# Designs tried in a protein design run: peptides against a protein of PDB entry 3ESW. Part 66

Target 1, 322 residues: chain A of PDB entry 3ESW
Amino acid sequence: NNIDFDSIAKMLLIKYKDFILSKFKKAAPVENIRFQNLVHTNQFAQGVLGQSQHLCTVYDNPSWHSIVLETLDLDLIYKNVDKEFAKDGHAEGENIYTDYLVKELLRYFKQDFFKWCNKPDCNHCGQNTSENMTPLGSQGPNGEESKFNCGTVEIYKCNRCGNITRFPRYNDPIKLLETRKGRCGEWCNLFTLILKSFGLDVRYVWNREDHVWCEYFSNFLNRWVHVDSCEQSFDQPYIYSINWNKKMSYCIAFGKDGVVDVSKRYILQNELPRDQIKEEDLKFLCQFITKRLRYSLNDDEIYQLACRDEQEQIELIRGKTQ

## One batch from the design tools (peptide; aimed at target 1 L12)

Design b2_p27_5_s3 (made by RFdiffusion4, then SolubleMPNN; from b2_p27_5, 7 letters changed)
Fold by OpenDDE base, seed 5:
Structure b2_p27_5_s3 (fold): chain B 322 residues (1-322), chain A 27 residues (1-27)
Amino acid sequence: as target 1 above (322 residues)
Amino acid sequence: SMEEQLLELALKNGLKEEFEKLIEEQK
């Protein structure tokens, strides 16, 4: 009897869809209790939840997207993208255009738009005076700085003129379009918004060991791609563990559609102890938050995202076996 | 094909038993 494998495949896919959709139904009372207990008893879990409440939704602001697009030199950006696409893009199909766009945005952002600020220039002495700046510490924001989601202000004294210069650590990405300077936090914050403003699927990656970057979902590569605006880096997840020899314990990605432990993508060597939470509890936490973020989506959207999640998990597992 | 990839994913994610059942039901 010739087994109709096509029929079996269709039936299996239906069962798989139903199985996946069942995972995204309303949380059982036991899951809610587990979640509440976890976030109340585990500080790391509480931190992940707190970050998710901000990072998963803050960048989905149409007004901000409009302001970004009005602020950037779109003519220059698209001119450069079109130029690169004309060289190689016709052979690879239309989906590669977004990869060229992200690469150009990385270039534009680092070279033309934003600046690294280790120390600020002296407000009195002017440009290229950061070498004369001595850190005095940090303080809370003043009344003006507090308008732009500023939690901390770094204070510097100029060794030349003796004046004080304030370096507010703004978390408002619209303010960063004006200031156009910062460290990894400001870079990643604004660059995440920039990518979102082009309608791209983007995640904010938090590393426990004081670094942050992005991931972009490439339709061409059909996967999440490492993107670091500070490094002008595209698809180089190894740079931290290998090139920097950075020791890391956790990398958590925050997006509109989910929270994912992406540590396996970036922690390739010199892994620090993962002692902040049980692995099972972290997995549960990320899944639970992801489930909440997808609560308003239809069955087809849930299914498509779940398939993407499973593909990513397979990728993360295989990367360790090679 | 995308369908083949999804089938592989389904089999890896605990539907192996369901697949085996479906094969047995067609025998």
Scores: peptide ipSAE 0.102, ipTM 0.787, DockQ to the pose 0.735
OpenDDE base, seeds 1, 2, 3, 4: peptide ipSAE 0.042, 0.098, 0.036, 0.044; ipTM 0.734, 0.789, 0.699, 0.740

Design b2_p27_5_s4 (made by RFdiffusion4, then SolubleMPNN; from b2_p27_5, 10 letters changed)
Fold by OpenDDE base, seed 1:
Structure b2_p27_5_s4 (fold): chain B 322 residues (1-322), chain A 27 residues (1-27)
Amino acid sequence: as target 1 above (322 residues)
Amino acid sequence: SEEDFLVELALSNGLEEEFKKLIEEQL
């Protein structure tokens, strides 16, 4: 009797689906206790939770998406995407169009739209006067700056005219559409919103060692892709560890559907001690938050996302981008 | 294939015994 392996495979996949779905059921009382104890006793865990409460949801704002799309030069963007797609895209299929879109958004954002601000220009002397600016320190926001989710204002004195220039560090990405300047935080914040405004699956990646970037889920590549707006970088996760020789301990990705430790994708050498939390506790924390973010999803959505999660974990372990 | 990948994934997640049982049931 010939064993019907196709039938066996189908039955196994049904059992596998049930197994996967069982992991995303409502947390047991013991898991809730473990979670509460962890976030109350471990500062790093509390930080990850706090970031997840903001970063996993803040960019899912349809009003903000509309404002972004109204602000960007969409005609220029799509003209450039269409031009690049016409060269090579037809041979690769329609899904590659979105990769070209992200690459153009990286170009447009860095070259045409946003500015790096190490020091601000003098408000009195005008453009290209940042070289004359001396930092005096930081202070809290004034009444106007406080309207735009500003926690810190850097203060500079002009060596030429003696006037004070304020550089508020705004966290409101809509305000950043106006100011169009900042450092890695402002760049990543607004660029994450821009990608989300095009309906893309995007994660915000926080590195403990003072850098931030994005990941985009490419349907063409069928994986999460590194995206850094500051560097105009697409699919170059090695740039920090290898090119910059940066020492790092943690990289955590925050998205609407989950929180994931992506350190293995980016920390390829010069790993700093991971002493802020036990590895098992960090894994538990990320899984627990991810479960909560998926509580409203149906079984098919949960299963599809879980399959994606497992594929990513295999990628991270094998060091092969599929 | 996608199916092959999912089967490998299932086996890697501890369903090897379930797979053996399914084979035995067809024998």
Scores: peptide ipSAE 0.305, ipTM 0.893, DockQ to the pose 0.761
OpenDDE base, seeds 2, 3, 4, 5: peptide ipSAE 0.304, 0.283, 0.297, 0.273; ipTM 0.891, 0.875, 0.885, 0.880

Design b2_p27_6 (made by RFdiffusion4)
Pose (drawn by RFdiffusion4):
Structure b2_p27_6 (pose): chain A 322 residues (1-322), chain P 27 residues (1-27); non-standard residues A184 YCM
Amino acid sequence: as target 1 above (322 residues)
Amino acid sequence: SEEIDDKKINEFKEFLEELHKELEEEE
């Protein structure tokens, strides 16, 4: 009995695909209650549910993608990307070009395109002039800025001239293309959209302790890559936990294809208690949403995606890539 | 797609070879 593994191996792969295609089916009402209910037992759940709705489908918008592309200096971007491909892009330029592009986009966005804003500059006084602004709080948007999905307008008084500069906080990323300024919040909103506009596979990563950033899929490194625009950072998920020494509890990724707990990629010390939701329930929550996010996908798609997800679990469960 | 299938086939083959060796040792 030379036991045939190649037979048994090729078999199973077949059986596995059925197990997978079964998993991503129906929404049998049994687990539906578990969902509709959990979203009332727990607000961390309603939190994730709400954000999945604002963040997964929103950046897939051709009208926007096009405007961003019109607006960005593609000649400049692609020239530099090409210049860096020139100083040899790995023996295997095996979709490595995509990585060089993301890196250059980070540079353009930071060095060139968008600008940080703690207190705003005075509208009437010069440009470099923020530290003579004392804030008078926040309030609702006026008629004009109401168009751009704004909730809060921070208003400021200029002690040197008396006029009031205002800093609306927008969510319409197309509006940000114009204003070209803000904090992680909008820096990240626009940068996610920018990444999506090059057709990249992109995600919005949310840290409960007030930071947001991106994840991009590098076909070259065939895994997700941490991208943070504010820090012009490429593959440095440790940056928060170690370099900044920031204490963190949870990290959640959002995208067209799913919602995934990516904590393990980032919270690699100074771990805070995860005391917000039964860990079993969180796994369920993401799975149900990811499953819901895929009813209209076909079998080949449902499968290839589920494998990428699995590859990711092993990466997180373990301590490394591969 | 083919690369995913090959990776899965290799993982299943290695796992079944490990089970087979354990059974031989137990015997």

Design b2_p27_6_s1 (made by RFdiffusion4, then SolubleMPNN; from b2_p27_6, 18 letters changed)
Fold by OpenDDE base, seed 1:
Structure b2_p27_6_s1 (fold): chain B 322 residues (1-322), chain A 27 residues (1-27)
Amino acid sequence: as target 1 above (322 residues)
Amino acid sequence: MEKIDQELIEKIKKELKEKYKKELELK
């Protein structure tokens, strides 16, 4: 009897789909209890939840996307993308074009649009005076600064003129389109919004050891791609562990469709103790939040995302980021 | 059928054929 392997494979696929979809059904009461207990008892879990409530949804704002697209030099951006795309002679259509777009956005953002700010220039002395600035500490926002989701204002005194300069740490990415300066937080915040404004699948990656970056889902590469606006870096997840010799414990990615522990992609050496939460509890937490984020999706969307998740997990286990 | 489904079917089909060959060699 010729075994119809095609029919068997189709039946197995149906059962597999049903199995995958079953994981994304409404959480059982026991899972809800476990989640509540975990968030209540573990500070790291509470932090991850708090970040997810903001970072997973804040960038899905059509009004912000419009403001971004109106603010950027789209003509320059697309001209440069078209130029680079034309050089490589790629007959391969729309998917690779998006990788070129992200690379140009990295270039444009770092070179033409945004500035790194270790210390502000003196408001009185003008440009290139940051060397004369002495930090006095930080304080709360004033009435004007508070309008732009400012939690902290760094205070600097000019050694030359003695005047005080304020450096508000704005969390409103629309305000950052105006100020066009900051550190890793401001860079990543605005750049995440920029990528989202082009309709891209983007995650915000939080590293516990005081750095942040993005991931973009490349349809061409069919995987999540490391993107660091500060470094103008595309697909270089090794830069922190290898190039910087940075010690790290946790990297958590926050996107509209899920929360994922991506530590294995970025922590290649010099791993710090992962003592903030049990590994099983972190896995549960990320899966539970992801499940909640997907509650409104249809079965096809859930299945597609689950296939993407599985591919990513295989990648992370194999250490094949290249 | 989505491209992903077809690729998965091909993968499953390959794995099933390999298992079946091994079972036949053991008999």
Scores: peptide ipSAE 0.045, ipTM 0.672, DockQ to the pose 0.716
OpenDDE base, seeds 2, 3, 4, 5: peptide ipSAE 0.044, 0.031, 0.043, 0.035; ipTM 0.657, 0.508, 0.649, 0.532

Design b2_p27_6_s2 (made by RFdiffusion4, then SolubleMPNN; from b2_p27_6, 18 letters changed)
Fold by OpenDDE base, seed 4:
Structure b2_p27_6_s2 (fold): chain B 322 residues (1-322), chain A 27 residues (1-27)
Amino acid sequence: as target 1 above (322 residues)
Amino acid sequence: MEKIDKELIEKIKEKLKEEYEKKLKEL
């Protein structure tokens, strides 16, 4: 009797799809109670929820995407992408082109567009005067700064001219297109928006130990790829743990379609105690938020995303980028 | 049928064949 392996495989796939879709159904009352209790009793969970409410949706703004694309030197960017793409002998229309685009955007952003700001230049003395700047502390935003989602303003005095220079920590990425300076927060914020403006699947990665970066979903590599605008880094998740010898406890990725604990991708050594939440509760929290973000998606979209999630979980367990 | 479905069916089919062949050798 020839076993119809094709028929069996099709039947298994149907059952598997149904099983996957069943996980993304509306949360049961018990899950809602667990979620509410968790976010009310655990500060870390509350923080993750609060971040998800902003970071998962803020970058999905078509008006912002248009402003970004109008602001960037697209001719230069695409010229460089096309040059490097052609140099490596790839055919037009290969999915790898997006990886070249992201690499060029990293280059362009760091080298041509944005600046690192440890200290601001003196507004009176002009460029390259940051060495003369003494920090006086931080204060709240003024009326103008408040228009651009500014939470804090760092205050500096120029040792040369005595004038005060304000360094507002803007959270409005459109304002960052004008200011073109900041630290890891401003870099990651604007760069996340830039990548989103090209129609890419992007996540914002928050590290508890005061760093932030992106992940891009490469259709060529068929996985999430580490992207750090500050470092001009593509697919180097090891740089923090290995190269910097950074101690870390949590890395959480925030995207439009989910919240994922990506700590296993980045925390390769020198792991700090994961004492802020129980592992089971963190897993539950991320899954619960992810379910909520997907409630409006159709079954096909849910299934496709679930396949990506499973591949990522396998990758994170194996400790090997496929 | 989505590309993902075809690829998954082929993977399932391969794995089913492998497991069947193993069981046949154990008999």
Scores: peptide ipSAE 0.058, ipTM 0.724, DockQ to the pose 0.642
OpenDDE base, seeds 1, 2, 3, 5: peptide ipSAE 0.055, 0.046, 0.043, 0.046; ipTM 0.726, 0.712, 0.702, 0.700

Design b2_p27_6_s3 (made by RFdiffusion4, then SolubleMPNN; from b2_p27_6, 17 letters changed)
Fold by OpenDDE base, seed 2:
Structure b2_p27_6_s3 (fold): chain B 322 residues (1-322), chain A 27 residues (1-27)
Amino acid sequence: as target 1 above (322 residues)
Amino acid sequence: MEKIDKELIEKIKKELKELYEKLEKLK
């Protein structure tokens, strides 16, 4: 009896697809109860949920994408991408072009577009006066600053002229296209929007130990790639643990299609205690939020994303990004 | 049929064949 392995494999694939899809169906009542109890009893879980409600959807704004593309020097960007692609990219196929684009966007953003702001320049004394600025503390936004989703304003006094300079911490990425300055939060916020504006699959990575960065899904590498706009870093997830010797406990990635604990990608040494939530509860939380984000997707989209998730989990277990 | 499905089918076929060969050796 010739076993038709092809027919058996096809039947198993159908059953596997159905099984995967069954996991993304509406949550069972018991899962909803578990979720509600978790977010009401665990502050870390509540924080992750709160971030997901913003970060997973805020960047999916076509109007913002248009404003970004109108603001950037696209001619310069594509000229540079084409130049680098012409050197090496033709041998590796068209999918690598996007990696060159992201690398150029990192360069352009850091070198030509955005500025690091440890202290602001004095509004009265002009450029290169930040050395004369003394922090006085932080306060709430004024009426104008409040229009741009400003949570806090850092206040500085100029030691030279005595005038006060305000450094509003804007969360509106469109306002950041105008101000073109900030710290890791502003950098990552605007850069996430920039990457999204090019039609890329992008996640915002939050580290509990006060840093933030991006990941984008490289079709060439067929994985999520570390992208840090502050560092002009591409595919260097080790920079925090190894180069900075940073101690970290949690790295959570937020994207339109899911929330993922990516700690294993970035925490290579000096792991801090993961005591904010039980590991099983964090896994459940991320899966539950991810499931909710995918409720409107069709079966094919759900299946493709589930396959991507599985590959990422295998990568994270195997440590293949080293 | 998507590229992923083809690759998965080929993987499943290989695994099934290997399992069958192991089972036949145990008979």
Scores: peptide ipSAE 0.032, ipTM 0.625, DockQ to the pose 0.650
OpenDDE base, seeds 1, 3, 4, 5: peptide ipSAE 0.027, 0.023, 0.020, 0.029; ipTM 0.596, 0.455, 0.475, 0.591; seeds 1, 4 fail the geometry check

Design b2_p27_7 (made by RFdiffusion4)
Pose (drawn by RFdiffusion4):
Parts: C-alpha cells; sequence; structure tokens
Structure b2_p27_7 (pose): chain A 322 residues (1-322), chain P 27 residues (1-27); non-standard residues A184 YCM
C-alpha cells in the first residue's frame, strides 16, 4: 500500500473549496440575530459596524479617482518611480514596480503635496504664524463648509491682528485635495483615496487609541503592507508599538473586500487590555460583515479572497511573514 | 458556524500533511 498522497492531496483541495464556498453564502437568520443583537449588547460592535459603512465602499469612486489623478502631478510621480526602478528594482521586478510607486506616493504626499496643521496660520497675517493664535473652541459649519461633510469647525483668534482664522474639519476627501492640510485624520482619508485611485488594493486601519493609517497589498511581497502617510513610512508596523512606545489595545482594518482584526500586526508590546468585546464576538462580527460585503461576488472571487484572508491569519497567528 | 470553521481548519492541516508526506515519498 504505497499510500497515494498526491491523490488525496488533489482531492481535498476540491473538498475545501466547497467548504469555503459554503461559508460565504446565505446569512441564515440564525446568526443574523446574533449580529443585529450584538450591535446592541456592545458599542465597540456598533463602532466597527458604523465605520465599516463609512469606510469600505467609500473610496471606490471613479469620479473621485479621476479628480485625484487630474490633480496629482503624475508626471513627477511616475518619473521618480521610474528613476528608482532604474537603480535596479530587484532581480525579480515581479510587481515590484507597484511597491516603488506606493513608496514614491508617500514621498510626494509628505514632502510635496499635503501639509500638517496643529493650529492654523492666520488668514490675514503671514503664512508662518500659528503660535500667536489662541483657540476659542469649536462650532458647527457655516453654509459653505457644510457642503464638504463637515461637523466641527475649530475657530481661532489672532492676537496680533484680531481676525479669526477657522479650520473646518472635512470628511470629503476631494475637499482636502484643495485645502491640502490637516491632521492623521484627513491625512489618512486623502491618502487612502490616493492609493485607491491607482487601483491598488487598499485599507483604512483604525487604532482605538486615536491613530489611523493604511494597508496596501503588495503582490510582490504577496501580503498586506503597512503604509502610514504622516510618517512617510512603508513597512514598519512596529513604529507605533516600539518606536513611539505607544500603548494600544485594538486595531481594525476596513476595505471593499472585508473587515479584519489586524491588532496582532501592530500591538507587539505595551499591550493594553482588550476589554471591550468578547474576543469570540469580534471574530464573528468581522466575519459576518466580510461575508455581507461579498454576496455579489462570484465563486472564483469568493474563494481567492478567502485564501488571502487565511494566509493573513497564519501571518498574524504566527509571528512572521510567509 | 464554529464547528464548520473547525472542520475547515482540520481539513487544511490534513492537506498540508498529505503534501509533505508526498514530497518525502518522492525523495
Amino acid sequence: as target 1 above (322 residues)
Amino acid sequence: AEEEEEEIEELKEEIEEAEEKAEEQKE
């Protein structure tokens, strides 16, 4: 009995596909309650649910993608990307070009395109002039800035001239293309959209302890890659936990294809208690949403995606890539 | 649901083991 493994192996891959295609089916009302309910037992759940709605579908918008592309200096971007491919892009330029592009976009965005804003400059006094602004709080948007999905307008008084510069906080990333300034918040909103506009596979990563950033899929490294625009950083998920020594509890990724707990990638010391939601319920929550996010996908798509997800679980469950 | 996930996990481990034993037999 030379036991045939190649037979049994080829078989199984077949069986597995059925198990997978079954998993991403229906929404049998049984687990539906578990969902509709959990979102009332727990707010961390309503939190994730709400954000999934604001953040997964939103950046897939051709109208926007095109405006961003018109607006960005593609000649400059692609020239530099090409210049860096010139100083040899790995023996296998095997979709490595895509990585060199993301890196260059980070540079352009930071060194060139968008600027940070703690307190704003005075509108009437010069440019370099923020530390003579004392803030008078926040308030609602006026008529004009109400168009751009704004909730809060921080207002400031200039002690040197008396005028009041205002700093609306927008969510319309197309508006940010114009204003070209802000904090992680909008830096990240626009940068996610920028990444999506090159058709890259992109995600919005949310840390409960007030920071946001991106994840981009590198076909060259065939895994998700951490991208943080504020820090012009490429593959440095440790940056928060170690370099900054920031204490963190949860990290959640959002995208068109799904919602995934990516904590393990980032919270690699100074771990805070995860005391917000039964870990079992969180797994369920993401799965249900990811599943919901895929009803209209076909079998080949449902499967190829589920494998990428699995590859990711092993990466996180374990301590490394591969 | 949890049982179905466990079956998928066990089946995947059996596939990996079968591939490794097939490579060993070829060696």

Design b2_p27_7_s1 (made by RFdiffusion4, then SolubleMPNN; from b2_p27_7, 7 letters changed)
Fold by OpenDDE base, seed 1:
Structure b2_p27_7_s1 (fold): chain B 322 residues (1-322), chain A 27 residues (1-27)
Amino acid sequence: as target 1 above (322 residues)
Amino acid sequence: MEEEEKKIEELKEKIKEAIEKAKEQKE
């Protein structure tokens, strides 16, 4: 009796697909109740939900993508990408081109486009005067600053001329295309939009311990890749835990297709207590939000994303990101 | 398609192993 292994394998694959798809069906009433109770009773869960409502969707704006592409020096960027791609003799196929693009965007953004702002220059004394600036505290935005999603304005006094300089912390990434300065928040915000404007799969990673970065899904590497615009870093998830010896508790990735706890990718040592939420509740929360984000997708899209999720979870468990 | 083919091959191997194990338990 020649066991038709091919037929059995196909049947098992169908059953597996159906099983995976069953996890993404509309939430049962009990799951909705659990979710509502969790976000009402747990502040961390409420924070994750609030961030997901913004970060998962805000960068999917075609008008913003157009403005970005019109603002960047695309000729320079593609010239540099083509030059680096040509050095490798095209041996690794077309998918590697996107990795070169992301690497060039990191270079371009840090070296040519955006500036780190620890303290602003004095508006009266001009460039390279930040050394003379003393922080006076923070204020609410004025009428002009409030137009650009500004919640906080840092106030500085010049020790040389005595004038006040305002440093608005803008959350509008289009305004950041004009100002071209900030800290990790402004850097990551605008850089996330830049990557999205090139049609890339991108996640915004929030770390509870006051840092933020991106992940890009590399078709060449077939995985999520760490991307930090501040550090001009590509595929170096270890830099925080190992190089900086940073203590961390949570890293949460926010993308259009899901919310994922990526702490295991970045927290390699010096783990802080994860006491803000039960691990089971965090897992449930991320899965529930992810499920909601995928409600409009077809079965094939859901299945492909679920396969990607499974591979990522295997990677995170095995510690094989490197 | 390639990922599905790989999964099919992995499933075939698991099925083969399961059959071999089931034979060893009957001997």
Scores: peptide ipSAE 0.012, ipTM 0.366, DockQ to the pose 0.073
OpenDDE base, seeds 2, 3, 4, 5: peptide ipSAE 0.000, 0.009, 0.007, 0.005; ipTM 0.248, 0.372, 0.374, 0.306

Design b2_p27_7_s4 (made by RFdiffusion4, then SolubleMPNN; from b2_p27_7, 9 letters changed)
Fold by OpenDDE base, seed 1:
Structure b2_p27_7_s4 (fold): chain B 322 residues (1-322), chain A 27 residues (1-27)
Amino acid sequence: as target 1 above (322 residues)
Amino acid sequence: EKKEEEEIKMLKEEIKKAIEKAEEQKK
């Protein structure tokens, strides 16, 4: 009796696919109740949900992508990418080109396009006057600032001329294309949009301990890659825990196709207490939001994403990101 | 959740064994 092992393997693969797809079926009433109870009773869960409602969808705006591509020096960017690709990448196939593109976008953004703003320059005294600026506190936006999704305005007084300078903390990434300055929030917000405008798979990573960065899905590396626009960093997830010796509790990635706890990628030492939510409830929350984000996808798309998720979970458990 | 993870693990191991046997039979 020649056991048709090929037929058995195919049957097992079908059963496995069906099993994976079963996890992404419409949520049962019990899961909906659990979700509602969790977000109503746990402030951290409510925060994650609120962020997901914005960050998972806001960057999927074709009009914004067009504005970005019209604003960037694409000729310079592609010239530099082509130059680096010609030196090293021609033998490694087309997928590596996108890694070179992301690396050039990091360079271009930090060196040519955007500016770090610890303190603003004095509006009256001009450039390179930030040393003379004293913080007075924060205020609400005025009528003009409020047009650009501004929740907070930092107020500074010039020690030289005595004039007040306003530093609006804009959350509108299109306004950031004009202002071209900010801190980690503004940097990550605009850079996430820039990467999305090139058609890349991108996640926004929120760290509870006041930092934010991106992840890009590299088709060449076949994994999520750490990307920090502030640091011009590509594939260096260790920089926070090791280089900065930063203490962290939570890193949550927000993308169009899911919400993922990526803490294990970035929290390598100096872990702070994870006391904001039960681990099982956080896992449930991320899975539930991810499931909702995938409701409109077909079975093949769901299966491909589920396979990607599984590889990421294996990577995170094994600590094999490097 | 733990039961589902164990079930997935078992299914993967079964699939892997079935594939390995199918490849051995083609030699």
Scores: peptide ipSAE 0.010, ipTM 0.367, DockQ to the pose 0.694
OpenDDE base, seeds 2, 3, 4, 5: peptide ipSAE 0.000, 0.012, 0.008, 0.006; ipTM 0.264, 0.370, 0.390, 0.295; seed 3 fails the geometry check

Design b2_p27_8 (made by RFdiffusion4)
Pose (drawn by RFdiffusion4):
Structure b2_p27_8 (pose): chain A 322 residues (1-322), chain P 27 residues (1-27); non-standard residues A184 YCM
Amino acid sequence: as target 1 above (322 residues)
Amino acid sequence: DTIAEKKAKEEAEEIAEEKKEELEEEE
C-alpha cells in the first residue's frame, strides 16, 4: 500500500472548494438575528456596521476616480516611478512596478500635493500665520460648505486682524482635492480614494484610538501592505505600536471585498484591553458583513477571495509573512 | 503553492498516517 497522497491531495482541494462556496452562500435567517440583534447588544458592533456602510463601497466610483486622475500630476508621478524602476526594480519586476507606484504616490501626496492643518492660516493676513488664531469653537456648516458633506466647521479668530477664518471638516473627498489640507481624517479619505483611482486593491484601516490609514495589496509581496500617508510610510505597521509608543486596543480594515480584524498586524505591544465586544461576536460580525458584501460575486471570485483571507489569517495568527 | 493546496496536502498526510496505523494494528 504505497498510499497515494497526490490522489488524496488533488481530492480535498476539490472538497474544500465546496466547503468554501457553501460558506459564502444564503444568509440563512438563523444567523441573521444574531446579526440584527448583536447590533443592539453592542455599539462597537453598530460602530463597525456603520463604518462598513460608509467605507466599503464608497471609493469605487468612476466619476471620482477620473476627477482625481485629471487633477493629479500623472506625468510627474509616473516619471518618478519610472526613474526609480530604472535603478533596477528587483530581479523579478514581478508586479513590483505597482509597489514603486504606491511609494511614489505617498511622496507626491505629502511632499507636494496635500498639506497639514492644526489651526488654519488667517484668510486675510498672510499664509504662514496660524499661531495667532484663537479658536471660538465649532458649529454647523453654512449653505455652501453644506454641499460637501460637512458636519462641523471649526471657526477661529485672528488676533492680529479680527477676521474669522473657518475650517470646514468635509467628507467629500473630491472637495479635498480642492482644499488640499487637513488632518489624518481627510488625509486618509483622499489618499484611499487616490489609491483606488489607480485601480489598486485598497482598504481603510480604523484604529479605535483615533487614527486611520490604508492597506494596499501588493501582488509582488502577495499580501496586504500597510500604507500611511501622513507619515509617508510604506511597510511599517509597527510604526504606531513601537515607534510612537501608542497604546491601541482594536484595528479594523474596510474594503469592497470585506471587513477584517487587522489588530494583530499593528497592536504588537502596549496592548490595551480589548473589552468592547466578545471576541467570538467580532469574528462573526466581520464574517457576516464580508459574506453580505459578496452575494453578487461568482464562484471563482468567492473562492479566490476566501483564500486570500485565509492566507491573511495565518499571517496574523502567526507572527510573520509567507 | 496556495494555502488551499497546502491544507489539502496536510489533510492527505493525516489520512495516510491513520491508514498506516491501521495496517500496523492488523499486522

